# Peptides against a protein of PDB entry 5VZU: the designs that were tried, part 58

Target 1, 271 residues: chain A of PDB entry 5VZU
Amino acid sequence: GRTLEDIFHEHMQELILMKFIYTSQYDNCLTYRRIYLPPSRPDDLIKPGLFKGTYGSHGLEIVMLSFHGRRARGTKITGDPNIPAGQQTVEIDLRHRIQLPDLENQRNFNELSRIVLEVRERVRQEQQEGGHEAGEGRGRQGPRESQPSPAQPRAEAPSKGPDGTPGEDGGEPGDAVAAAEQPAQCGQGQPFVLPVGVSSRNEDYPRTCRMCFYGTGLIAGHGFTSPERTPGVFILFDEDRFGFVWLELKSFSLYSRVQATFRNADAPSPQ

## One batch from the design tools (peptide; aimed at target 1 S57 K76)

Design b2_p25_6_s4 (made by RFdiffusion4, then SolubleMPNN; from b2_p25_6, 14 letters changed)
Fold by OpenDDE base, seed 2:
Structure b2_p25_6_s4 (fold): chain B 271 residues (1-271), chain A 25 residues (1-25)
Amino acid sequence: as target 1 above (271 residues)
Amino acid sequence: GGDFLSRPPEEEVKKAKEIFKKLLE
């Protein structure tokens, strides 16, 4: 029988081979692109910049975090055998905050899954409604060809009589108790734990988080085959750390800010 | 670790997770 060591060696050999094939496929077209740090804006959730991922079998994952109004993006600076460099590995919707339950309920993966899928459905509905408004606006400019189709005489259906007794049904105005959106206490961190069955590469993840948002992560097969977006949770721990829970994969990726100062890494000022 | 961003077949992911669990024990 294969030993665990044999299986591990075979898997490591396969990963090395995949990494070698992946790098060799691009050897013929090494385009060096200068990376600029995104400009920081006052309304950015945290300072944008380079973050090091501590997840995956591929070793060092570097992601650029940037903010785009009510969206954040993680762009791969390092490629892997599945997702090439320059792809958006995560897209975060800063409109859709996720409230984590207490620590006891945070351990329940099904509870997190429910919360995320409910937000996913809201995002889908908003996209469908917004798509309809954009679609209806273009259709009206068809030329009014005024062909006067002849007035066929509408037969006078008879006037049935007037007995509208006014039923006084005093429908009490149901006080729609506007569920007061509890002011999102932006300031106080809450205790954080991964759900049972979510795989983390490192157990030394932050045990307190500031806030969470709905997001999608990019997944693909080797060679960027069948790329798709999967639902997940962006977890802001602090100014220098965030995580992403891949819901379908049951995995957690931790990202830590690259503290290196780069000279002349700022985008050239638009002249 | 199974490449979490690759969809290796679910069976390979499961096998990889079991191997990793044992290597961390």
Scores: peptide ipSAE 0.017, ipTM 0.458, DockQ to the pose 0.131
OpenDDE base, seeds 1, 3, 4, 5: peptide ipSAE 0.005, 0.016, 0.017, 0.016; ipTM 0.321, 0.416, 0.452, 0.474

Design b2_p25_7 (made by RFdiffusion4)
Pose (drawn by RFdiffusion4):
Structure b2_p25_7 (pose): chain A 212 residues (1-129, 189-271), chain P 25 residues (1-25)
Amino acid sequence: GRTLEDIFHEHMQELILMKFIYTSQYDNCLTYRRIYLPPSRPDDLIKPGLFKGTYGSHGLEIVMLSFHGRRARGTKITGDPNIPAGQQTVEIDLRHRIQLPDLENQRNFNELSRIVLEVRERVRQEQQEGQPFVLPVGVSSRNEDYPRTCRMCFYGTGLIAGHGFTSPERTPGVFILFDEDRFGFVWLELKSFSLYSRVQATFRNADAPSPQ
Amino acid sequence: FEFTHVPDLPLDTTPPHLPVPLSAE
């Protein structure tokens, strides 16, 4: 929904062209692999499926939310040269809720960082052996119409890598649940916010034979 | 809609002319 002008500034102009060139080399001679929609589950769930998400200069990507015990997974359906399609873009730890402060403390980025790194440490120890909402100051959000109320927060980690999916790594963050079908992820080390929203469209023949 | 398959595409590793921001940046 833009022209060569609105894009010729600039890192996105390059990424957009590469994509067009790369994907168009397939001239619709394509191979398809099977995927499934995730299993629904009652008590033990807050609703799975496909979501549209903001991935900065790569634009929106489609991500699948699925539940695996005390952890939720976000798996890329569409991706980018940094983190490709098919990878785990996000992992939400559902046993480590994070309390939301009043608006003024939500605005304080360092309080959020200290709190998140604390949980990361408690998690490393374990494994080794709704109210108003605002993003902290200094955290970018491509959306800007992110909901200003939220139901809860959890610790999570996202996967990052340089171009070519080089040296991928987990970085800490915080998952934010807005309503039944909108959620967010604050990328702590990037001071960046990804806003996700449910894909409302319905899909035929997409259920899995079983959870396994 | 029928949706059970996605394109099975390798990663595009073409060298860029400019620095590439991180995904979700």

Design b2_p25_7_s1 (made by RFdiffusion4, then SolubleMPNN; from b2_p25_7, 7 letters changed)
Fold by OpenDDE base, seed 5:
Structure b2_p25_7_s1 (fold): chain B 271 residues (1-271), chain A 25 residues (1-25)
Amino acid sequence: as target 1 above (271 residues)
Amino acid sequence: MDFTEVPDLPLNTTPPKLPVPLSFS
């Protein structure tokens, strides 16, 4: 029977061949689309921009990281045989912070899996609850039975009712101090290690992380067949590096900022 | 632009993002 290694090797050869075919077809008709860098906002977790990432068998990829309130998105700038350029390869929920355990328990894949799956369930519950509130507001516009125009009753005169003294019921509005979500303190970085059985392309990944968040990654078959979102962990290492643990794939992708300065890469200000 | 060659990482370690085609045996 084919070994798992043979299947992986054949599949890797197929992916390389597909990449080669795609890259060799560039000779025929390249449509260039200008990409603008996302504007930086004060509340952005890190500066948005281009990152180079490693996707297992797919090799080096370029991803645009952008922030959208309490969400971050990784958009593919480079396509691969599975996922075309312009797709959201990762979506990060910055509301759902993942607390990594101690370094010993971080080696346990089942512990990371438990933590991520608990957060995934909370995210699903919140989506269902928010879906119900939006659904009940479409109350029954029952058929407006055309009730016949009732006759205009006559304007009876304004009787002057007397000067009721204004009772100053100074009900102090209890300032529900909305607990200002403390800006995600750049806490002291915690020791970081990949769980046993999570594959990394590079063993040279940062051994300290600032914070982690729940996210989903896009996976698909060749030609973008059966695209699905799988749970994962976004790991912020520093201003220039983040990772993504693909939980179901047991894989890790490291992303590093593209240090190249692009002239005129800023979006034109909306005039 | 020095695209430092990402060293030839041993092909064997990272599972493909592909759903293994369910070979219907």
Scores: peptide ipSAE 0.022, ipTM 0.532, DockQ to the pose 0.065
OpenDDE base, seeds 1, 2, 3, 4: peptide ipSAE 0.017, 0.017, 0.018, 0.012; ipTM 0.518, 0.525, 0.524, 0.504

Design b2_p25_7_s2 (made by RFdiffusion4, then SolubleMPNN; from b2_p25_7, 7 letters changed)
Fold by OpenDDE base, seed 5:
Structure b2_p25_7_s2 (fold): chain B 271 residues (1-271), chain A 25 residues (1-25)
Amino acid sequence: as target 1 above (271 residues)
Amino acid sequence: MDFTEVPDLPLNTTPPKLPVPLSGA
C-alpha cells in the first residue's frame, strides 16, 4: 500500500504544482479589489491588520485579523488551492480563554487536546442554550382573531387613604460571587512550547505567549471541497505575532504583522 | 516588498489542510 509518507509527498507535490499554476497564471484577468484595513478599537486584543503567515504546505499567506466584539477573525487575503481569498481561515472566541499547563505538560499533545475539547464542548452547550431561547419566542404568534370586545365603562374606583408605614425590609446583600476575573496577567508571558508531534514549518516561534483562546480553523479539499471548521488554539505572543494550532491537523501556523504602511488603506468613513 | 525568499520547503512539511480521504483498502 502507499505509505502515509507517499500520500503526503504526492499531496505536497500537487499543492506546490497547483500553487505554481495559480501564481503563474498572471494572464488571468485578475479583478483587483481594494482591501480596507479594519479600524482599531480600544477594546481590540491587539491592533487589527495584515499578518503574514506560514500555512504548512501552502507556504506564505496573508491574513487580515479583525475584531468583532468578543470574536476575532482571520480572513484570507491570499487564497490557496483549498481555501479561496475572502474566506475566514480562523475564528477566535475571545470569551473562551485557554490556560496552557506548565512546559512539561505543554509537550503532551493529549493534554492540549483534552483542554481544547473541553472548551469546545462548553461552546457547543452555550450555542444550544442560546438556540432554545430564540426558538421559544417565535411559537406564540398564533393569529389572535381580534374579536372586538365591547367597551365596558370604566367604573370610578374610590380614593382610599394614606397609611404609609415604612417597612424596614432589611434585604440581606446577596453575596454576588464576583466571578474572580483572574487579573489578565498583562505582564510576563507564559513559557510556551509546541506539543510533541505538532508540525511547524518554522521552529523559530516565540517561546513565551501572553494568552490563548479557543478557536476554529477552516479546512477544505482542493477547490474548496467539503469545507469544515476544526478546533484549534489561538496563541497571542505579542502585539505583532500570533499563532494557530490546528488540533486535528497537528499543525502550527505562525503569523507576523505586515509592517508595511499602507497609505489610504483606511475604510471610508460611513457617510 | 521582496517576497523572494520562499525558503526551501523542508520535506517535513505540515500535513495539508486536506482530510486525506481514507481510501478504504
Scores: peptide ipSAE 0.023, ipTM 0.530, DockQ to the pose 0.062
OpenDDE base, seeds 1, 2, 3, 4: peptide ipSAE 0.020, 0.021, 0.020, 0.020; ipTM 0.490, 0.507, 0.537, 0.532

Design b2_p25_7_s3 (made by RFdiffusion4, then SolubleMPNN; from b2_p25_7, 8 letters changed)
Fold by OpenDDE base, seed 1:
Structure b2_p25_7_s3 (fold): chain B 271 residues (1-271), chain A 25 residues (1-25)
Amino acid sequence: as target 1 above (271 residues)
Amino acid sequence: MDFTEVPDLPLNTTKPKLPVPLSGS
């Protein structure tokens, strides 16, 4: 039978061949775009920047992580045969945290699928509700021709008197036991394991994560055919590492910060 | 040039991070 190594080798040869075909078909006409590092903001989940992805047979990919309010985005710096460079490979909803179960239940792919699909449905409902509020607000700005209705004199309504009946109704203060919001253990990492049947390039991934969020990954056929967004889980391991579980693909991508310093990589100040 | 002329990666390769379109039979 073909080994995983044979399959990887065959796929790497094909990727090299595809790259050669693309470069030859365009007579080596390459368009270069300058990439700027996104500015860091105090409210950013981690420092934005370049991350190297290791997943599947595609080898090494570079993704730019950036923050946009309550959303994070992974933008492809390197393209692959399916998704070209400059596309948003992952979009993360920082409002929708994924709570991972214990390690035993984390191994169950169906449990992770249930949790992710429940969050997906909530996100869909919120998008429908917010779409209705934005639609109704625009319809009522008909130009009210404010005809200046004449100032009718406000008649002095008489000062009704001070009847001060001091009803002493001693309503017992019901002790609203403030359910102590257990301080979200925002700082302690939780044990992490991939579900059974989720493909990783290797077993060398962090076994502890800080937090997880709902997200979507961009998938497409070769040549960017039929691009769609699929549900997944963004996993923050630490300041320099995150993962993405592609739920429908049953695959995991690990991303590690690029430790290189780039000269003149800062975005121009907005004039 | 239509990118459709690049033969689809054999479906039997290690699952590309992105599905090849399932060739509709």
Scores: peptide ipSAE 0.031, ipTM 0.530, DockQ to the pose 0.059
OpenDDE base, seeds 2, 3, 4, 5: peptide ipSAE 0.025, 0.023, 0.027, 0.019; ipTM 0.524, 0.533, 0.540, 0.541; seeds 4, 5 fail the geometry check

Design b2_p25_7_s4 (made by RFdiffusion4, then SolubleMPNN; from b2_p25_7, 8 letters changed)
Fold by OpenDDE base, seed 5:
Parts: structure tokens; C-alpha cells; sequence
Structure b2_p25_7_s4 (fold): chain B 271 residues (1-271), chain A 25 residues (1-25)
């Protein structure tokens, strides 16, 4: 009978063959687009750049991590049969920190699921509230009331109303100093373990994390069919490593910085 | 750069991309 190893090997060969067929059939039609590394900003959670990730049988993938204010994005540099290059494989909301429980409760998938789903609901509520404020401002095109005829300017007289002393009620507007959410201090790393039943391709993942955030991951069928965003957890381990827990898929992806230096990979300064 | 692709479980072409193989259980 075929061994499990034979089945895996055959499937890897099929995926490589699919990639080869795609690249070879389109060889004459390949449009090369230069990719620039995103500029680093002082407020970036870590240095932006290229990371290598693993997606099970899809093998090694390259993702560009970039920061956009309170959002981070993982953009696919390498495509696969499901999700083409240039798609945002992960979107991270840096406003919504995930607090991991203690190491014992981190093993409980249902506890992680509860925490993530509560944050997902808050994110949905905030999106609905912000959508309503943008919607109400457009509705009052009041009816064009018909121009009533120019009634004559009756010159009524200047009555001398008396000197009401201005009471200087200097009500100081209490500056509600919006407490600038202090940049989440890279506190002492928290012990980290995957929940029971979350599959990892490799058990060699960092056992300590700095911080976690709510995010969404992109999944799709072959040919980018039925693309959807699933909830997950972005896990910052260190400057060079992050993970993503795909909650609905019960899976974990580890991403490690590409240590290659690229000459002239910086975006040209906008002149 | 070690780009060793570790073999993984076959994905069903009808299923969404998974970061790890689908358990066929």
C-alpha cells in the first residue's frame, strides 16, 4: 500500500507541478512588478519586511508585514493555488489586544475561542457605529422649498436695548485628555503554548510571546473561490517572529523574518 | 536559506486553504 509518506510526497509533487505549469504557461505573459520594502516608522510594532511562513502542504510562503497606523497587514508575496500573490493573508487590529490567560488555560481552545469571539464582536460593533455616523450626514437633502417671492424690506427701527453686563462664567472646558493609549510596552514575555487541538506544522515555535492582537486571516478555495476572512490571533514573539492562530481552522502559522539583505529594495523617496 | 518544504497532508481542492493539513478524521 502507499505509505503516508508516499501520499505526502505525491501531493507535494502535484503542488509543485501546478506551480510549474502555471509559471511555464504564463512565461510569455509574466508581468514583473517591483516590490519595495515598506519604510519603517517609529510607531511600528516591529520592523516591517519580508517573513517566511508555512501553510501546510502549500510549503514555504513569503509574506510582507507592513504597518498602517493601528493596523498591520501580511501581504502574500508568493501566491498559492488558493490565494494569489498580492492578497492580504492576515489583517491585524492593533487596537484590539488579546490577553492570553495563564499557561494552563491557554491549553483550553474554548477559552481562546471565547476571548477571540468577544473581541470580534466588539470590532463588529465599532464598525457598525462608525458606519451610522457616516450615513446620517448625507440624508437631509431637504426638499427644495419653492422660492417664496421677495417680500419687501420693512425698515423697523433700532431699539436701544440696555447694557447687560457679561457675566464672565469662565467655565474652563475640562480638556478630556484622551489618554493616549501608551504604546503597549513590550512587557516581560508571557509563557505561550498552543491550545490542545490547534495543529502546528512544527512544534518548534517560541514558548514565550510579547503580545497578541485580534486579527483576521484570508482563506479561499482553489482559484481564489469563495474568499473569506476568518478570526484569529496575531502573536508577536519577537522582532523577527510572529504567529497567527486561525481560530476556525484550529491551526497555527509561524512566520520568521527573511534575513536576506536586498540592495535597492527601499521605496524611492517621494520626490 | 533553508527552504525545506516538509511534506504535508493532501488538501482537498474543494476546501479552503488551510495553514495546516486537514485531518481527514
Amino acid sequence: as target 1 above (271 residues)
Amino acid sequence: MDFTEVPDLPLNTTKPKLPVPLSFS
Scores: peptide ipSAE 0.021, ipTM 0.542, DockQ to the pose 0.088
OpenDDE base, seeds 1, 2, 3, 4: peptide ipSAE 0.017, 0.019, 0.019, 0.007; ipTM 0.539, 0.551, 0.562, 0.496; seed 3 fails the geometry check

Design b2_p25_8 (made by RFdiffusion4)
Pose (drawn by RFdiffusion4):
Structure b2_p25_8 (pose): chain A 212 residues (1-129, 189-271), chain P 25 residues (1-25)
Amino acid sequence: GRTLEDIFHEHMQELILMKFIYTSQYDNCLTYRRIYLPPSRPDDLIKPGLFKGTYGSHGLEIVMLSFHGRRARGTKITGDPNIPAGQQTVEIDLRHRIQLPDLENQRNFNELSRIVLEVRERVRQEQQEGQPFVLPVGVSSRNEDYPRTCRMCFYGTGLIAGHGFTSPERTPGVFILFDEDRFGFVWLELKSFSLYSRVQATFRNADAPSPQ
Amino acid sequence: TLSVVDYDWDEYAEQFPDATSHSHA
């Protein structure tokens, strides 16, 4: 929904062109691999499926939310040259809720960082052996209409890599649940916010034979 | 059946080795 002008500035002009060129080399001679929608589950769930998400200068990407015990997984359906389609873009630790402060403390980025790194450490120990909401100051959000109220927060990690999916790594963050079908992820080391929203469209023949 | 296109990401990286991109920038 833009022209060459609104894009010729600039890093996204490049990424957009490469995509167009690369994808169009297929001339619709394509191979398709099977995917499934995730299993629903009662008590043990807060609702799976496909979501549209903001991935910075790559634009929106489609990400599938699925539940695997005390962890939720965001898997890329569409992706980008940094973190490709099919990868785990996010992992939400559902046993480590994070309490939300009043608005003024939410605004303080360092408080959020200290709190998140604390949980990261507690997690490393374990494994080794709704109210008003605002993003902290200094955290970018491409959306800006992110909901200003939220139901809860959890510790999570996102996958990052350089161009070519080079040296991928988990970085700490915090998952934010807004309503039944909108959620967010604060990328702590990037001071960046990804806002996700449910794909409302219905899909035929997409259920899996079983959880396995 | 619900399906996704099987894009070759190695090929994309080879076509654009000198490109720069950032996660969540």

Design b2_p25_8_s1 (made by RFdiffusion4, then SolubleMPNN; from b2_p25_8, 13 letters changed)
Fold by OpenDDE base, seed 2:
Structure b2_p25_8_s1 (fold): chain B 271 residues (1-271), chain A 25 residues (1-25)
Amino acid sequence: as target 1 above (271 residues)
Amino acid sequence: PLTVVDLNYEEFAAMFPDAVTESLA
């Protein structure tokens, strides 16, 4: 039979062939599209812009990070054999923050998996509830023909019953210990380490992170076959670096800001 | 499905444990 190694070599040969096909297309007609940088907003988690992904064998991958209210989006600027340019490679839900455990428990992949899957289930429930409210609101505009059902008069008044004594039950005010929401120290990074069994092509990932959020990544076969979204964790390290943990793939991708200044790359102000 | 990340051999083996069973058949 074929060994697992033979199957892996066949996959690598297919990947090389796909890369060759894509690169050989440059000998043909190229279409150029102008890319505009998204405008920065005050509520943006970091400055939007171009980031370089570390997808080793795919070469230089560029992603545009943009913010859309309580969502962030990574859009591929460069295509690869699996995901073409212009596709949304990552979608981040900024409503669903991931709280990483202590550094010892961060090494446990099953704990991270549990936390992410619990958030995934909440997101799924919120989508189902929001779908029901939108469905029920359309149905009930049936014409309320308010038939004027008659005002029956029933009068009866009755009686007096007596003097129940005021029991002085001095219920002590139970001190509602307001669980002091520990002020989320918005400014202090926490120690960060990848779980055991999560692969990283770059060992030089930041060992401190600011914030983590639930997100989904796009995966597909060669030629963009059977595209699907897989759960993951967006990790904000700093103003210029973020990561994505592909949970099901047990892989980590690091993204670093492209430091090149582009003249006249700002989106034209909507006139 | 293939991924946006290039799998190394160990990652491939971990993702497709049943690929061994299909190759032995």
Scores: peptide ipSAE 0.026, ipTM 0.532, DockQ to the pose 0.043
OpenDDE base, seeds 1, 3, 4, 5: peptide ipSAE 0.021, 0.021, 0.020, 0.022; ipTM 0.469, 0.495, 0.444, 0.453; seed 5 fails the geometry check

Design b2_p25_8_s2 (made by RFdiffusion4, then SolubleMPNN; from b2_p25_8, 14 letters changed)
Fold by OpenDDE base, seed 4:
Structure b2_p25_8_s2 (fold): chain B 271 residues (1-271), chain A 25 residues (1-25)
Amino acid sequence: as target 1 above (271 residues)
Amino acid sequence: PLQVVDLDYKAFTEAFPDAKTEVLA
């Protein structure tokens, strides 16, 4: 059997070799694709844009965060050996907020796991129900053979008599108690800590989070083999920082906004 | 516990279910 050390060593050699190949292949015809920044919308959770993450041995990764109604997406701008550029590394469901427990219980990985898996099951049920509604709605459009119903002659509508007396009934204006929309409490930051046994590359992560959402992350083997989505938690720290807890991986990724201004990076207006 | 960074997560977790993996996703 291979030891863990043997596999780690073989893998590190492969990664070094891959990096060497990529860095030595200067003669490769590099195809440049223009990337457009998504337009900011008022309802966006934070300003969309480029975020940098520093993951494991790959180093610096760039992800585009974008908002799509009740969904957010992280799209890889930089590829790695596992996941190529242009893939959606994270998909966030902004309908499914994760409520973190108190700081003591946040240390318990099993509690976080329970919370996330309960939300995953709800999302799965909603997808099945929505799939059934979409399925049942298509089944009933049997071809209505439009038999041409014969044109029955329009009988003349009789004359409107005039005398509608104005009944005065002074209905009291029922006080519509305006349900005070509790002002969406501009997120008072909750104390945040990673669960015990979740690895982070750096312990220098924000210790306060604004809100959390259910999401899925994309994982794959080298060369994008066996790609799958794993459950996780998107953690919004502030306008410029978010994290993702990879539940099954027991890992945490921190993303920070790229503080660069790009000229002409806006998508052309659809004319 | 060996933190194995960047492995084919699936292949690694199948081979070493008890390993603490730090997988790059």
Scores: peptide ipSAE 0.024, ipTM 0.573, DockQ to the pose 0.055
OpenDDE base, seeds 1, 2, 3, 5: peptide ipSAE 0.024, 0.050, 0.016, 0.019; ipTM 0.586, 0.631, 0.555, 0.502; seed 2 fails the geometry check

Design b2_p25_8_s3 (made by RFdiffusion4, then SolubleMPNN; from b2_p25_8, 14 letters changed)
Fold by OpenDDE base, seed 1:
Structure b2_p25_8_s3 (fold): chain B 271 residues (1-271), chain A 25 residues (1-25)
Amino acid sequence: as target 1 above (271 residues)
Amino acid sequence: PLQVVDFDYEEFTKMFPDAKTFVLA
């Protein structure tokens, strides 16, 4: 069968042409909705906000990055022919860090693919196990008819005396050397390069990354047909830049913080 | 105010009836 990569590459020119036509000639294809910026939290990996995405076929898009506990989300602010605005174009699992190999092995797409697919399998297993525990807990609420347990009389517990013979047994407390979990080395910026065969719209991407996480990207046909999530890698470069490697599409999207100041873009405080 | 810009695929398809459906990121 054709791969998602084959479909992506074959139709890239048609998509670019469609996007050029609708953005240059047909303002009536665009609808506008007011949005608010997500509030920042102290535990957020970076400041949430708007990022300018640079996609291969999609051109220029705006994504809102937000943090939701151990997940991050990229929400489309600009819709396209495939994925409407407000959809989660990327979902990042901050529990599942991706360890990139050395710079030489980072050029090997198959090595990156192996690493990502191993993490995907772990995520799938964790979801299955958590589903099983939740399933077993619901089954046993058969209506226990609360038969009224007869009030058994409190027998007075006799006050047996405190004969405190101090047995001396000086069992040496075995030094459980608590292996001090070395504080997760705040990952020194690692040299970064895209694997061979991964398409980037621009070769001007950061050549050093701070950390990577497992994530999934949303893909769909035109008109949001057959939407599915594909595995990928979220790459944090710095406070203002991140990337996403679409593994199955062999594509890289670079996101850069929108530095524009927006008036009245903060969510209304819940009064 | 910030605004979401959504793409109306239905309206686009009326203007471009020969537009194919593709699977993309």
Scores: peptide ipSAE 0.104, ipTM 0.669, DockQ to the pose 0.441
OpenDDE base, seeds 2, 3, 4, 5: peptide ipSAE 0.162, 0.101, 0.101, 0.131; ipTM 0.692, 0.676, 0.655, 0.683; seeds 2, 5 fail the geometry check

Design b2_p25_8_s4 (made by RFdiffusion4, then SolubleMPNN; from b2_p25_8, 12 letters changed)
Fold by OpenDDE base, seed 5:
Structure b2_p25_8_s4 (fold): chain B 271 residues (1-271), chain A 25 residues (1-25)
Amino acid sequence: as target 1 above (271 residues)
Amino acid sequence: PLQVVDYDWKEFTEMFPDAKTFVLE
């Protein structure tokens, strides 16, 4: 029998050893891939770029934040034993804002869990409905076997006269332009606290957030085994900081912008 | 099991307060 303490220490030793092996093997056979910074767009929630985070025992992680319409993505620049470089560690749905409760209720993990799971269910429903519309549209193009309907003779029905009954201009009910959800006012930052029982390696997280969104994080076993997406909350603190609450893991990851200037890191303009 | 070991020893002991007393055979 082993204690849970023994298992923890063994696991930490394994992670350190794996990291050492990966970093030390680099002297002989590194394949370098050039990374380009994503171009900034006016509609981007914040400037895209490199962020540094701490993910549990893995230590320093570098993530590229990029915007893709109504989605944001955190792409791993540094791999870890579970998730290799180039994977999307977080995927954020910018359509689904999370409204945090007041500061007292933010301490309640069950309240955050309820809010996130309600949004997850809405996202699932939207995916099912969009899947049904795509499915029904394909079903109707069954090959209508053009049975040759016999040419019934055109009976010349007589020219009834031009009685100009005034066409009632049936005003087509104007398509209710789905009220573009006003970009959530970048209001005064909301007080922020982690729920009780959410672990954070660093208690020095911002105590005020601008906005939150529903997202999913990628989790996997060692060697990227059984990869799954787990629900979470993307928390925008400011232009240079965001967090992710891993709901099922009860953990919080803080990401801070890498302030380094990169020469020639911009994507080549499409010529 | 998905071993997302996000935890230092403090976090681990907060998750498993009885970790020191629990022995797996």
Scores: peptide ipSAE 0.016, ipTM 0.408, DockQ to the pose 0.036
OpenDDE base, seeds 1, 2, 3, 4: peptide ipSAE 0.000, 0.016, 0.014, 0.018; ipTM 0.343, 0.429, 0.403, 0.487; seeds 2, 4 fail the geometry check

## One batch from the design tools (peptide; aimed at target 1 Y55 D80)

Design b2_p26_1 (made by RFdiffusion4)
Pose (drawn by RFdiffusion4):
Structure b2_p26_1 (pose): chain A 212 residues (1-129, 189-271), chain P 26 residues (1-26)
Amino acid sequence: GRTLEDIFHEHMQELILMKFIYTSQYDNCLTYRRIYLPPSRPDDLIKPGLFKGTYGSHGLEIVMLSFHGRRARGTKITGDPNIPAGQQTVEIDLRHRIQLPDLENQRNFNELSRIVLEVRERVRQEQQEGQPFVLPVGVSSRNEDYPRTCRMCFYGTGLIAGHGFTSPERTPGVFILFDEDRFGFVWLELKSFSLYSRVQATFRNADAPSPQ
Amino acid sequence: SGLYVSEQHPYATKLRLGDGTVVDVL
């Protein structure tokens, strides 16, 4: 929905062109691999499926939310040269909720950082052996119309890598649930926010044979 | 039949639906 002008500034102009060139080299001679929609589950769930998400200068990407016990997984359906399609873009720890402060404390980025790193440490110890909402100051959001109220937050980690999917790593963050079908992830080390929203479209023949 | 995604690595920009219809993901 833009022209060469709105894009010729600039890092995105490059990424957009590469994509066009790369994907168009297929001339619709393509191989397709099977994927499935995730299993629904009652008590143990807050709703799975496909979501549109913001991935900075790469634009929107489609991500599948699925539940695996006390952890939720976000798996890329579409991806980018940094973190490709098929990878785990996010992992939400559903046993480590994070309390939301009043608006003024939400605005304080360092409070959020200290709180998130504290949970990361408690998690490392374990494994080794709705109200108003606002993003902290200094955290970017491509969307800007992110909902200003939220139901809950959890600790999670996202996967990051340089171009070519080089040296991928988990970075800490916080998952934010807005409503039944909108959620967010604050990328702590990037001071960046990804807003996700449910894909409303209905899919035929997409259920899995079983959870395994 | 079923839901498929293209192998256009790292992108995967197209879906093939159960009736064989190919659509853009976005």

